# Peptides against a protein of PDB entry 4GXB, part 25

Target 1, 277 residues: chain A of PDB entry 4GXB
Amino acid sequence: VPTEEVSLEVLLSNGQKVLVNVLTSDQTEDVLEAVAAKLDLPDDLIGYFSLFLVREKEDGAFSFVRKLQEFELPYVSVTSLRSQEYKIVLRKSYWDSAYDDDVMENRVGLNLLYAQTVSDIERGWILVTKEQHRQLKSLQEKVSKKEFLRLAQTLRHYGYLRFDACVADFPEKDCPVVVSAGNSELSLQLRLPGQQLREGSFRVTRMRCWRVTSSVPLPSGSTSSPGRGRGEVRLELAFEYLMSKDRLQWVTITSPQAIMMSICLQSMVDELMVKKS

## One batch from the design tools (peptide; aimed at target 1 I259)

Design b2_p16_1_s4 (made by RFdiffusion4, then SolubleMPNN; from b2_p16_1, 7 letters changed)
Fold by OpenDDE base, seed 3:
Structure b2_p16_1_s4 (fold): chain B 277 residues (1-277), chain A 16 residues (1-16)
Amino acid sequence: as target 1 above (277 residues)
Amino acid sequence: SLTSALDQTFENPVFE
């Protein structure tokens, strides 16, 4: 792609559009800086956010595809897909809510976290009771952003990224699950026939390793994964988990977002490594 | 049967 000045649209979690003038040759960090400048986010807070490639669903929800890497050209990455459903989204890129304290000290940072949190609640990524929802709405009406966030930080799956419904082989084969990543874990929520909602919490510190695989189904009489036709790429995320003392077990998730899940795992691992240093 | 196109394994340094 020739180097040209272009207008690039970057969305916030709440769907707010941020238009930035960048070069087609600008790398991820360049675009991120442009977005930050447009929002008046200070330089020292840029590192708390990242750009993500997402697919916007019909209902407006975002299906996260992957984090844009440093060497990528965001304009090219999104436009090369030749589909308007793909968007670039700005979102916080840390997991420990303690880092919110740093971001919240700045008005723009506070606004970004607030917008993201509101969106996450509205989309059901953050789980709330009826009473909690009432409290949150009250705070939202008062536009008490700091208090809103403080309450939100106590909520289940605060800071988690929720993935599209997919399939796992845990606790049994072909279980429909909803996976969420956050707080140094993968949460697998499922409802088996005739059973209550169950959640499997898989802490990253108990994962020996994880594996991402892509495969193409061979022509056969068997149908591929639900919703997929023959020849469509199948992505899986598998992790070897320490279930109990000296007992490792592989858990495999079949999802088009397997790559994003892996990115989340790596990101959580990286953050934990920083804390250990 | 599937034809593998990607296979990446990540060892976890924070594994306990």
Scores: peptide ipSAE 0.589, ipTM 0.895, DockQ to the pose 0.561
OpenDDE base, seeds 1, 2, 4, 5: peptide ipSAE 0.587, 0.587, 0.584, 0.587; ipTM 0.895, 0.895, 0.894, 0.895

Design b2_p16_2 (made by RFdiffusion4)
Pose (drawn by RFdiffusion4):
Structure b2_p16_2 (pose): chain A 263 residues (1-190, 198-221, 229-277), chain P 16 residues (1-16)
Amino acid sequence: VPTEEVSLEVLLSNGQKVLVNVLTSDQTEDVLEAVAAKLDLPDDLIGYFSLFLVREKEDGAFSFVRKLQEFELPYVSVTSLRSQEYKIVLRKSYWDSAYDDDVMENRVGLNLLYAQTVSDIERGWILVTKEQHRQLKSLQEKVSKKEFLRLAQTLRHYGYLRFDACVADFPEKDCPVVVSAGNSELSLQLREGSFRVTRMRCWRVTSSVPLPSGGRGEVRLELAFEYLMSKDRLQWVTITSPQAIMMSICLQSMVDELMVKKS
Amino acid sequence: EEFEHPEAFFDLKFDF
C-alpha cells in the first residue's frame, strides 16, 4: 500500500471512539502506540492491550473476528473489507486477572478496564442475574471505579471472551451452544461443559471450500480440539462456528500465557 | 495428564 497519512477510528469495548492519525503502511504496533499516546496510556502498559478486528452488530455489540498480528496493517485490514460494519477495537489482551493489578496502578489503565468491564456486563459476557445486574448498575454510581472493578473480578465469566451463538457436537451432535474463552478454558453453555486448555492435546481449524452465496461466498468453519476426557482417553470435540479462527487464537493466547507463567 | 506444548493445525480453503 502506498504510504499516506489517514485518520483511523479505534473503538473501545464500549464503542467510545478514539481517532488517530496514522500511516496506511503502519503496522499493528505502530497503530497501538498511536492509540496509547492519544489516551495517555503509559508505554509500559501497552503490552497489556491489543487491537482486534470486529464486526459491529445492529445493536452495537461486537463479534470478534481476530486479534491483529504484528505483521498486519490495521488500516488495510479494516478498509479492505469494504464494509462500514467492521471496526478496530482496543481491549485488554491478557487472561489472568492477576495482571489487572499492574494495569489498575495507572489511572488510564484503570479507566480502560472499567469501561470494558461495564460493557462486558451490559452485553452479557459477564454472567449475572436480572437482580444482580440491577444492583451492579446501582453500585456503579455509588462506588469508585476501582471498587467496582474489584467486585467485578469475582463475577461469573469476568475476563472471558464470548462468541456468537453456534453449534457443537458436545454433548450431542448439532447442539446449540454459546462458547466463551477465559481462565484457561473453553466454556460451552448448551447445561455446561468446561474444557481446560491444559487437557487439550491439540486443536484444528478446518474450512469448506468457498460456496456460492445463499456477493460474498460462504464457508463452513470448524474448530475441533482433542480433549483428555479421562486417563488415556482422548476425544475430539467439534465446534461449528464462523468464529473458529478467533476461538483458535484465544486457545493459543491462553496456552502462551500459561507457558510464559511456567517459565 | 496435562499438555504444555499443544499444536494448532489449520486446513483453510481461502485466504484470511

Design b2_p16_2_s1 (made by RFdiffusion4, then SolubleMPNN; from b2_p16_2, 6 letters changed)
Fold by OpenDDE base, seed 1:
Structure b2_p16_2_s1 (fold): chain B 277 residues (1-277), chain A 16 residues (1-16)
Amino acid sequence: as target 1 above (277 residues)
Amino acid sequence: ETFENPEAYYDLAFEF
């Protein structure tokens, strides 16, 4: 792509549009800096955020595809997909809520966290009781952003990234699940026939390793996956998990977001390593 | 590609 000045749209979690003038040759960090400048976010807070490639669903929800890497050209990455469904989203890129303290000291940082948190609650990524929801709404009406965040930080799945409904081979084969990543875990929510909603937690610290695989389903007549067209690439995330003492077991998640899940795992591991250093 | 986890120190039990 020739180097040209272009207007690039970057979305916040709430769908707010940030238009930045960048070069087509600008890398991810250059674009991130441009977004930060547009928002008046201080340079020292830029590192707490990342740009993500997402697919906007019909309902306006974002399906996270991947984090944009440092060497990428965001303009090219999004436009090469030739679909208006793909967007670039700014989101916080850390997991530990303790880092919120650094970010919320700044007005712009506070606003970004607030907007993201409101959106995550509205989308059901953060799980709230009726009473908690009432309290949050009251704080929102008062525009008490700090208090809102402090309450939100106590909520189940605060700071988690929620994935689209997918399939796992645990606890049973071909089990429909909703995966969320956060707090150094993968949370698998599932409802087995005739059972209550259950949640399983896979702590990253008990994952020996993980891998992403891609396969093309063989034209075997049992197209057991409703909705995948013939010949669609199947992505899987598999991780080897310590189920009990000296017992490792592979768990496999089949999802178009397997890459993003892997990125989350790596990111959580990286953050844990930083905290130990 | 397989990623080895350097933070695999096997802390808390699996819960379901």
Scores: peptide ipSAE 0.259, ipTM 0.778, DockQ to the pose 0.045
OpenDDE base, seeds 2, 3, 4, 5: peptide ipSAE 0.251, 0.253, 0.033, 0.256; ipTM 0.774, 0.773, 0.629, 0.777; seed 5 fails the geometry check

Design b2_p16_2_s2 (made by RFdiffusion4, then SolubleMPNN; from b2_p16_2, 7 letters changed)
Fold by OpenDDE base, seed 3:
Structure b2_p16_2_s2 (fold): chain B 277 residues (1-277), chain A 16 residues (1-16)
Amino acid sequence: as target 1 above (277 residues)
Amino acid sequence: ETFLNPEAFYDLAFEV
């Protein structure tokens, strides 16, 4: 692609559009810096955020596809998909809420975290009780962003990424699940017929390894889910989990977001390593 | 592609 100046749209979690003028040849960091500059985010806070490729669903929700890599060209990455449903989103890229303290010290950082958190609550990524929702709404009405975030930090799945409904082989084969990544775990929420909502918490510290695999399903006649065209690549995330003492078990998640899940796992592991160092 | 987790089982050393 010839180097040209282009206008690139980057979305915040709440759908706010940030237009930046960049070169088509600008790498992820260059674009991120441009976004930061546009937002007046200090340079020392840039590292707390990343650019993600997402697919905007019909309801306006974002399905995270992957994190843009350092040497990637965001303009090319998003435009090459030739679909307007794909967007670039700015989101915080750390897991430990303790890092919020650093970001919240800055007005722009605070606003970004606030917008993200509001969006995550609205989308149901962060789980809230009725009372908590009332409290959050009150704080939002008062525009008390710091207090809002402090309350939000205590909520279930704060800081998690929620994935689209998918399938896992745990606890049973072909079990519909909703996977969320955060707090150094994968949370698998499921409701079996006639049963209460169950959550399996898979801490990354109990994962020996994980893998992403891709396969082309054989045209088996029967289970063509109407939406997956014949020949779509099936992605799976599998991780080997220590279920109990000396008992490792593979858990496999079938999801088009398997890559993103893997990225989350790696990111969570990386953060844990940084904390130990 | 398989990723080994270098952080695996670090927290289990404390489960007495």
Scores: peptide ipSAE 0.424, ipTM 0.866, DockQ to the pose 0.036
OpenDDE base, seeds 1, 2, 4, 5: peptide ipSAE 0.417, 0.421, 0.406, 0.016; ipTM 0.863, 0.863, 0.858, 0.558

Design b2_p16_2_s3 (made by RFdiffusion4, then SolubleMPNN; from b2_p16_2, 8 letters changed)
Fold by OpenDDE base, seed 3:
Structure b2_p16_2_s3 (fold): chain B 277 residues (1-277), chain A 16 residues (1-16)
Amino acid sequence: as target 1 above (277 residues)
Amino acid sequence: EEFLNPQAYYDLNFEV
């Protein structure tokens, strides 16, 4: 791609559009800096955020595809997909809510966290009771952003990324699940007919390893699952988990977001390593 | 027991 000046659209979690003028040859960090400058986010806070490639659903929700890597060219990465449903989104890229304190000290940082948190609640990524919802709405009406965030930080799945409904082989084969990543874990939620909501928590510190597998099903003459066209890539995330003392078990998640899940796992591990050093 | 360095890898399987 020839080096040209282009207008690139970057979305916030709430769908707010940020237009930046960049070069087609600008790398992820260059684009991130341009977005920060446009928002008046100080340089020392840039590292708390990342750019993500997402697919916008019909309802406006974002399905996270992957984090843009440092060597990538965001303009090329998004335009090469030749679909308008793919967007670049700015989101916080740390897991420990303690880092919110650093970000919240700045007005722009506070606004970004607030907007993201409101969106996450509205999308059901953060789980709230009726009473908590009432309290949050009251704080939102008062525009008490700091207090809103402090309350939100106590809520279940605060700071988690929620994935699209998918399938796992745990606790049973072909079990429909909703996976969320956060707080150094993968949370698998499921509701079987006639049963209560169940959640499996898989801490990254108890994962010996994980892998992402990509497979192309051969056109078997038999009509396999009606919805997958010929040649659709099947992605799976498998991890080996320490269920109990000296008992390792593989858990496999079948999801088109398997890559993003693995990125989350690595990111959570990296953050834990930084804290231990 | 906790693992300090979990490993991640990508595997491409083609079913022929």
Scores: peptide ipSAE 0.026, ipTM 0.605, DockQ to the pose 0.514
OpenDDE base, seeds 1, 2, 4, 5: peptide ipSAE 0.021, 0.025, 0.021, 0.024; ipTM 0.604, 0.614, 0.561, 0.609

Design b2_p16_2_s4 (made by RFdiffusion4, then SolubleMPNN; from b2_p16_2, 8 letters changed)
Fold by OpenDDE base, seed 2:
Structure b2_p16_2_s4 (fold): chain B 277 residues (1-277), chain A 16 residues (1-16)
Amino acid sequence: as target 1 above (277 residues)
Amino acid sequence: ETFENPQLFYDLAFEV
């Protein structure tokens, strides 16, 4: 791609638009730095955030496709998809809420975390009781961002990334599930017919391995997966999980976000390894 | 209902 100056739109979690002038040849870090500069985020906090490729749904919600890699050219990555539904989103890229303390020390960092958290709550990524919601709204009305975040940090699935509804083969075949990644786990929420809501926690520390596979359904085959048309690539994330002592079992999630899920797994593992060292 | 397993650090591998 020839090097040209372009205007690139980067969204915050809440849909706020950040326009940056970059080169088509600028890599992910270059674009991230440009966004940081535009927001007046200090250089030492840039590493706490990443750029993600997302698909904006009709309701304005984001379906995370993948994290942009260092070698990528964000402008090319998003425009090559030839759809206005695809966006680049800035989001925090760490999992341990302890790192919030570093980010919150800066006004811009605080604002970014606040905006993200508000959005995550509004989108139902962070689970709240009625009372908690009332408390959060009160703090939001007072614009008490630090207190808001401190309360939010205690909430269920704080810091998680929620995926679109998909299918898993656990606990039974073809179970509709909602997967969330965070706190070094994959959380699978499901409701089987006639049963109450169940949540399965799969800690990354108990995953021996995971893999992403892609397959193209045969044209003659009825794809059992809702929303997959003829010829759509089926993505699956499979992980081998230590269910009990010396008992490994494969769990497979069928989702167009399988790549993103695997990225989350790797990212969580990497963070744990850093903390361990 | 939430079910969790005891957390143990295990060697991980990623396959694509």
Scores: peptide ipSAE 0.071, ipTM 0.734, DockQ to the pose 0.066
OpenDDE base, seeds 1, 3, 4, 5: peptide ipSAE 0.050, 0.032, 0.027, 0.039; ipTM 0.725, 0.690, 0.660, 0.698

Design b2_p16_3 (made by RFdiffusion4)
Pose (drawn by RFdiffusion4):
Structure b2_p16_3 (pose): chain A 263 residues (1-190, 198-221, 229-277), chain P 16 residues (1-16)
Amino acid sequence: VPTEEVSLEVLLSNGQKVLVNVLTSDQTEDVLEAVAAKLDLPDDLIGYFSLFLVREKEDGAFSFVRKLQEFELPYVSVTSLRSQEYKIVLRKSYWDSAYDDDVMENRVGLNLLYAQTVSDIERGWILVTKEQHRQLKSLQEKVSKKEFLRLAQTLRHYGYLRFDACVADFPEKDCPVVVSAGNSELSLQLREGSFRVTRMRCWRVTSSVPLPSGGRGEVRLELAFEYLMSKDRLQWVTITSPQAIMMSICLQSMVDELMVKKS
Amino acid sequence: AHLAMELAHYDGFIPS
């Protein structure tokens, strides 16, 4: 892409706009640094956040497509799709909530975690009852951002990433499920199954050839993981989802974080 | 990573 200065909108998890001037040839880290500079996020906290390509739904919710890799050009990644429904999003990119402690030591880092946690609750990524949700919106007005986040860290599925509803062959073939990734596992809500990353020997992403539109082709995507169900028993679990690649990215990210910790 | 970039130009589906 010829080098040219452009304006790029990067959204926070709650949809707040962050406008940055970047080059069409800037890579992911360059764009991330420009967003961090605009928000006054310290350099030493940039590594706790990443940029994601998402599809914004009619209701404003985001369906995550992929985390942008180091070699990617974010302006090109989003513009090449030729659709205003696709957005670049900044979100925390680690899994263990112990890292929240490092981020919350800074006012901007705390503000970012607070904003995405409020949105996570509003969009049902964090699981609460109707009554609990009522209480939380109230506590939100009455407590500091820090106190609100400490409470949120104890809520079901805090720190998980939620995927669009799809199907899986667990427990039975073609079961409707909601899949979420977090806390070193995949959660399948059918009843529930919890599949630990450390019990996955490997996983595979497969795709059909592109098919005519039922001007965009369609592809049937699957993410299958080989799971150690019990001693010396491995069993494949298959999820059929347009977001199979994002799920695979989350599994790799969770495995990588476990290995960094182990080292 | 490149496959994810490529497949972003297609719609995913789930058979009925």

Design b2_p16_3_s1 (made by RFdiffusion4, then SolubleMPNN; from b2_p16_3, 5 letters changed)
Fold by OpenDDE base, seed 4:
Structure b2_p16_3_s1 (fold): chain B 277 residues (1-277), chain A 16 residues (1-16)
Amino acid sequence: as target 1 above (277 residues)
Amino acid sequence: DQLALELAHYEGFIPE
């Protein structure tokens, strides 16, 4: 692609559009810096955010595809897909809420976290009781962003990334699940027939390894998962988990977002490693 | 799954 100046749209979590003038040859960090400059986010806070490729659903929700890598050209990455449903989104890229303190010290950082958190609550990524919702709404009406965030930080699945409904082989084969990543875990929400909603927690510290595989079902194969056309690429995330003492078991999640899930796992592991050094 | 052709594989490991 020839190097040209272009206008690139980057969305915040709430769908707010940030237009930046960049070169088609600008890498992810260059674009991120341009977005930060447009928002008046200080340079020392840029590292707390990343650019993500997402697919915008009909209801306006975002299905996260992957984090843009450093070597990528965001303009090319999004336009090469030749679909307007794909967007670039700015989101915080850390897991420990303790880092919110650093970001919240700045007005722009505070606004970004606030907008993201409001959106996550509205999307149902953060789980709230009726009373908590009332309190949050009151704070939102008062535009008390700091207090809003402090309350939100105590809520279930604060800081989690929620994925689209998918399928896992745990606890049973072909079990419909909703996966969320955060707090150094994969949370699997599931409802078995005749049972209440359950949540399984898989802590990254108990994962030995994980893998992402892509496969194409054979035309003669009966294993076409319901809803995928014959010949569509199937993505799976599998992780080996320490279920009990000296008992490792593989858990496999079948999802188009398997890549994003693996990115989250790696990111959570990396953050834990930084905290241990 | 013997009925699927694997196209790509990525593995991540957690250091002990």
Scores: peptide ipSAE 0.044, ipTM 0.612, DockQ to the pose 0.048
OpenDDE base, seeds 1, 2, 3, 5: peptide ipSAE 0.042, 0.038, 0.019, 0.039; ipTM 0.581, 0.581, 0.481, 0.581; seed 5 fails the geometry check

Design b2_p16_3_s2 (made by RFdiffusion4, then SolubleMPNN; from b2_p16_3, 5 letters changed)
Fold by OpenDDE base, seed 2:
Structure b2_p16_3_s2 (fold): chain B 277 residues (1-277), chain A 16 residues (1-16)
Amino acid sequence: as target 1 above (277 residues)
Amino acid sequence: SELALELAHYRGFIPA
């Protein structure tokens, strides 16, 4: 793509549009800096955020595709897909809520965290009781952003990324699940027939390894993937988990977001390694 | 049969 100045749209988690003037040749960090400048986010807080490629669903929800890498050209990455449903989203990129303290010291950082958290609650990524919801709404009406965040930090799945409904082979084969990543775990939520909602927690510290597999059925082959047509790419995330002492078991998640899940796993591992250093 | 590509992302346990 020829180098030229373009207007690039970057969305916040709540769908707010941030327009930045960048070069088509600007890399991810350059675009991120431009977004930060547009928002008046100080330089020392830029590292707490990342740009993500997402697919906007019909209901306005975001299906996260992947984190944009350093070498990428965000303009090219999003426009090459030739679909308006693909967007670039700014979101915090750390997992430990302790880092919120650094970000919320700044007015702009506070606003970003607040907007993201409100959105996550509205989208059901953060799980709330009726009473908690009432409290949150009260704080939101008062625009008490710090207090709102402090309460939100105590909620189930605060800081998690929620994925689209998919399928896993745990606890049984072809089990419909909703996967969420956060707090150094993958949470698998499922409801089996006649049962209440269950949550399985897979801590990254008990994962020996994980892999992503991309497969394409041959024309003569059959597809057994739920919700997928013949010839569609099938992505799977598989991880080997320490179920008990000296007992490893593979768990496989079939999802178009398998790549994003693996990115989350790596990111959580990296953060843990930094904290332990 | 299918064409498959596998990418390993992490091996080993996180140190204590």
Scores: peptide ipSAE 0.044, ipTM 0.709, DockQ to the pose 0.041
OpenDDE base, seeds 1, 3, 4, 5: peptide ipSAE 0.044, 0.023, 0.011, 0.016; ipTM 0.707, 0.593, 0.538, 0.541; seed 1 fails the geometry check

Design b2_p16_3_s3 (made by RFdiffusion4, then SolubleMPNN; from b2_p16_3 with A1S H2Q D11R S16A)
Fold by OpenDDE base, seed 5:
Structure b2_p16_3_s3 (fold): chain B 277 residues (1-277), chain A 16 residues (1-16)
Amino acid sequence: as target 1 above (277 residues)
Amino acid sequence: SQLAMELAHYRGFIPA
């Protein structure tokens, strides 16, 4: 792609648009720096955020596709898809809420975390009771961003990334599940017929390994998964989990977001390793 | 499947 100056739209979690002038040849970090500059985010806080490729759904929700890698050219990565549904989103990229303290010290950082958290609550990524929701709304009305975040940090699935509904082979074959990643785990929420909502927690520290498989099914009339057309790519995330002492079991999640799930796993592992060093 | 690609991202347990 020839090097040209272009206007690139980057969205915040709440859908706020940030327009930046960049080169088509600018790599992910260059674009991130441009976004930070546009927002007046200090350089020392840039590392707490990343750019993500997402697909915007009809309702305006974001389906995370992947994190943009360092070598990527964000302009090319998004425009090459030739669909307006794909967007670039700025989001915090750490998992431990303790890092919020560093980000919240800055006005811009605080605003970013606040906007993200409000959005996550509105979209149901963060789970709240009725009473908690009332408290959050009160704080939001008062525009008490710090207090809002402090309360939010105590909520279930704070800091998690929620994926689109998908299918897993746990606890049973072909179980519809909602997967969320955060706090060094994958959370699988499911409701079996006639049963209460259940959650399976899979800690990354108990995963021996994981893999992503991309496959193109052969045209066979009998094996067409419901809702998938002939020849559609199937993505699966499989991980080998230590269920109990000396008992390993494979768990497989079938999801178009399997790549993003694996990115989350690696990111969580990396963060844990940094903390242990 | 006609085409399959497998990516392994992690092997081993984190001691934590």
Scores: peptide ipSAE 0.087, ipTM 0.744, DockQ to the pose 0.043
OpenDDE base, seeds 1, 2, 3, 4: peptide ipSAE 0.090, 0.074, 0.075, 0.052; ipTM 0.744, 0.738, 0.738, 0.714; seeds 1, 2, 3 fail the geometry check

Design b2_p16_3_s4 (made by RFdiffusion4, then SolubleMPNN; from b2_p16_3 with A1S H2E M5S S16A)
Fold by OpenDDE base, seed 2:
Structure b2_p16_3_s4 (fold): chain B 277 residues (1-277), chain A 16 residues (1-16)
Amino acid sequence: as target 1 above (277 residues)
Amino acid sequence: SELASELAHYDGFIPA
């Protein structure tokens, strides 16, 4: 791709558009710096955020595809997909809410976290009770961003990334689940027929290993999953989990977002390593 | 931690 100056659109979690002038040859960090400059985010806070490739769904929600890697050219990465549904999104890239304290010290950082959190609540990524919702709305009306975030930090799945509904082989084969990643865990929410909502928590500290596999299903007359086109790549995330003492069990999640899930796992592990060092 | 190091080692994309 020839080096040219282009206008690149980067979205915030709430869908706010940030237009930056970059070179087609600019790498991920270059683009991130450009976005930061446009937002007036100080340099020392840039590292708390990352650029993600997402697919914008019809309802405006984002399906996270992957985090853009350092060597990538964001302009090329997004445009090469030749679909307007793919977007680049800026989002915080840490898990421990303690790091919010660093980010919140800056007005722009505070605004970014606030916007992201509001969006996550609105999209149901953060789980709230009726009373909590009322409290959050009150704080939002007062535009008390810090207090809003402090309350939000106490909420279930704060800081989690929620994935699209998918399938797992846990607790039973072909079980529809909603996976969320955060707080050093994968949360699998499921409702079996005639049963109450259940949640399985898989802490990364109890994972022995994980892998992503890519396969093309053999032509079969029956597509088990509605909406899967013939010949579509099947992605799976499998992790070996310590269920009990000396009992390891593989859990497999079938999802187009398996790569993103793996990225989240690695990111959570990396952050834990930093904390333990 | 040793676990984190081990996880990093076993983390990977494997074509089927």
Scores: peptide ipSAE 0.039, ipTM 0.594, DockQ to the pose 0.049
OpenDDE base, seeds 1, 3, 4, 5: peptide ipSAE 0.039, 0.039, 0.034, 0.026; ipTM 0.635, 0.641, 0.591, 0.537; seed 4 fails the geometry check

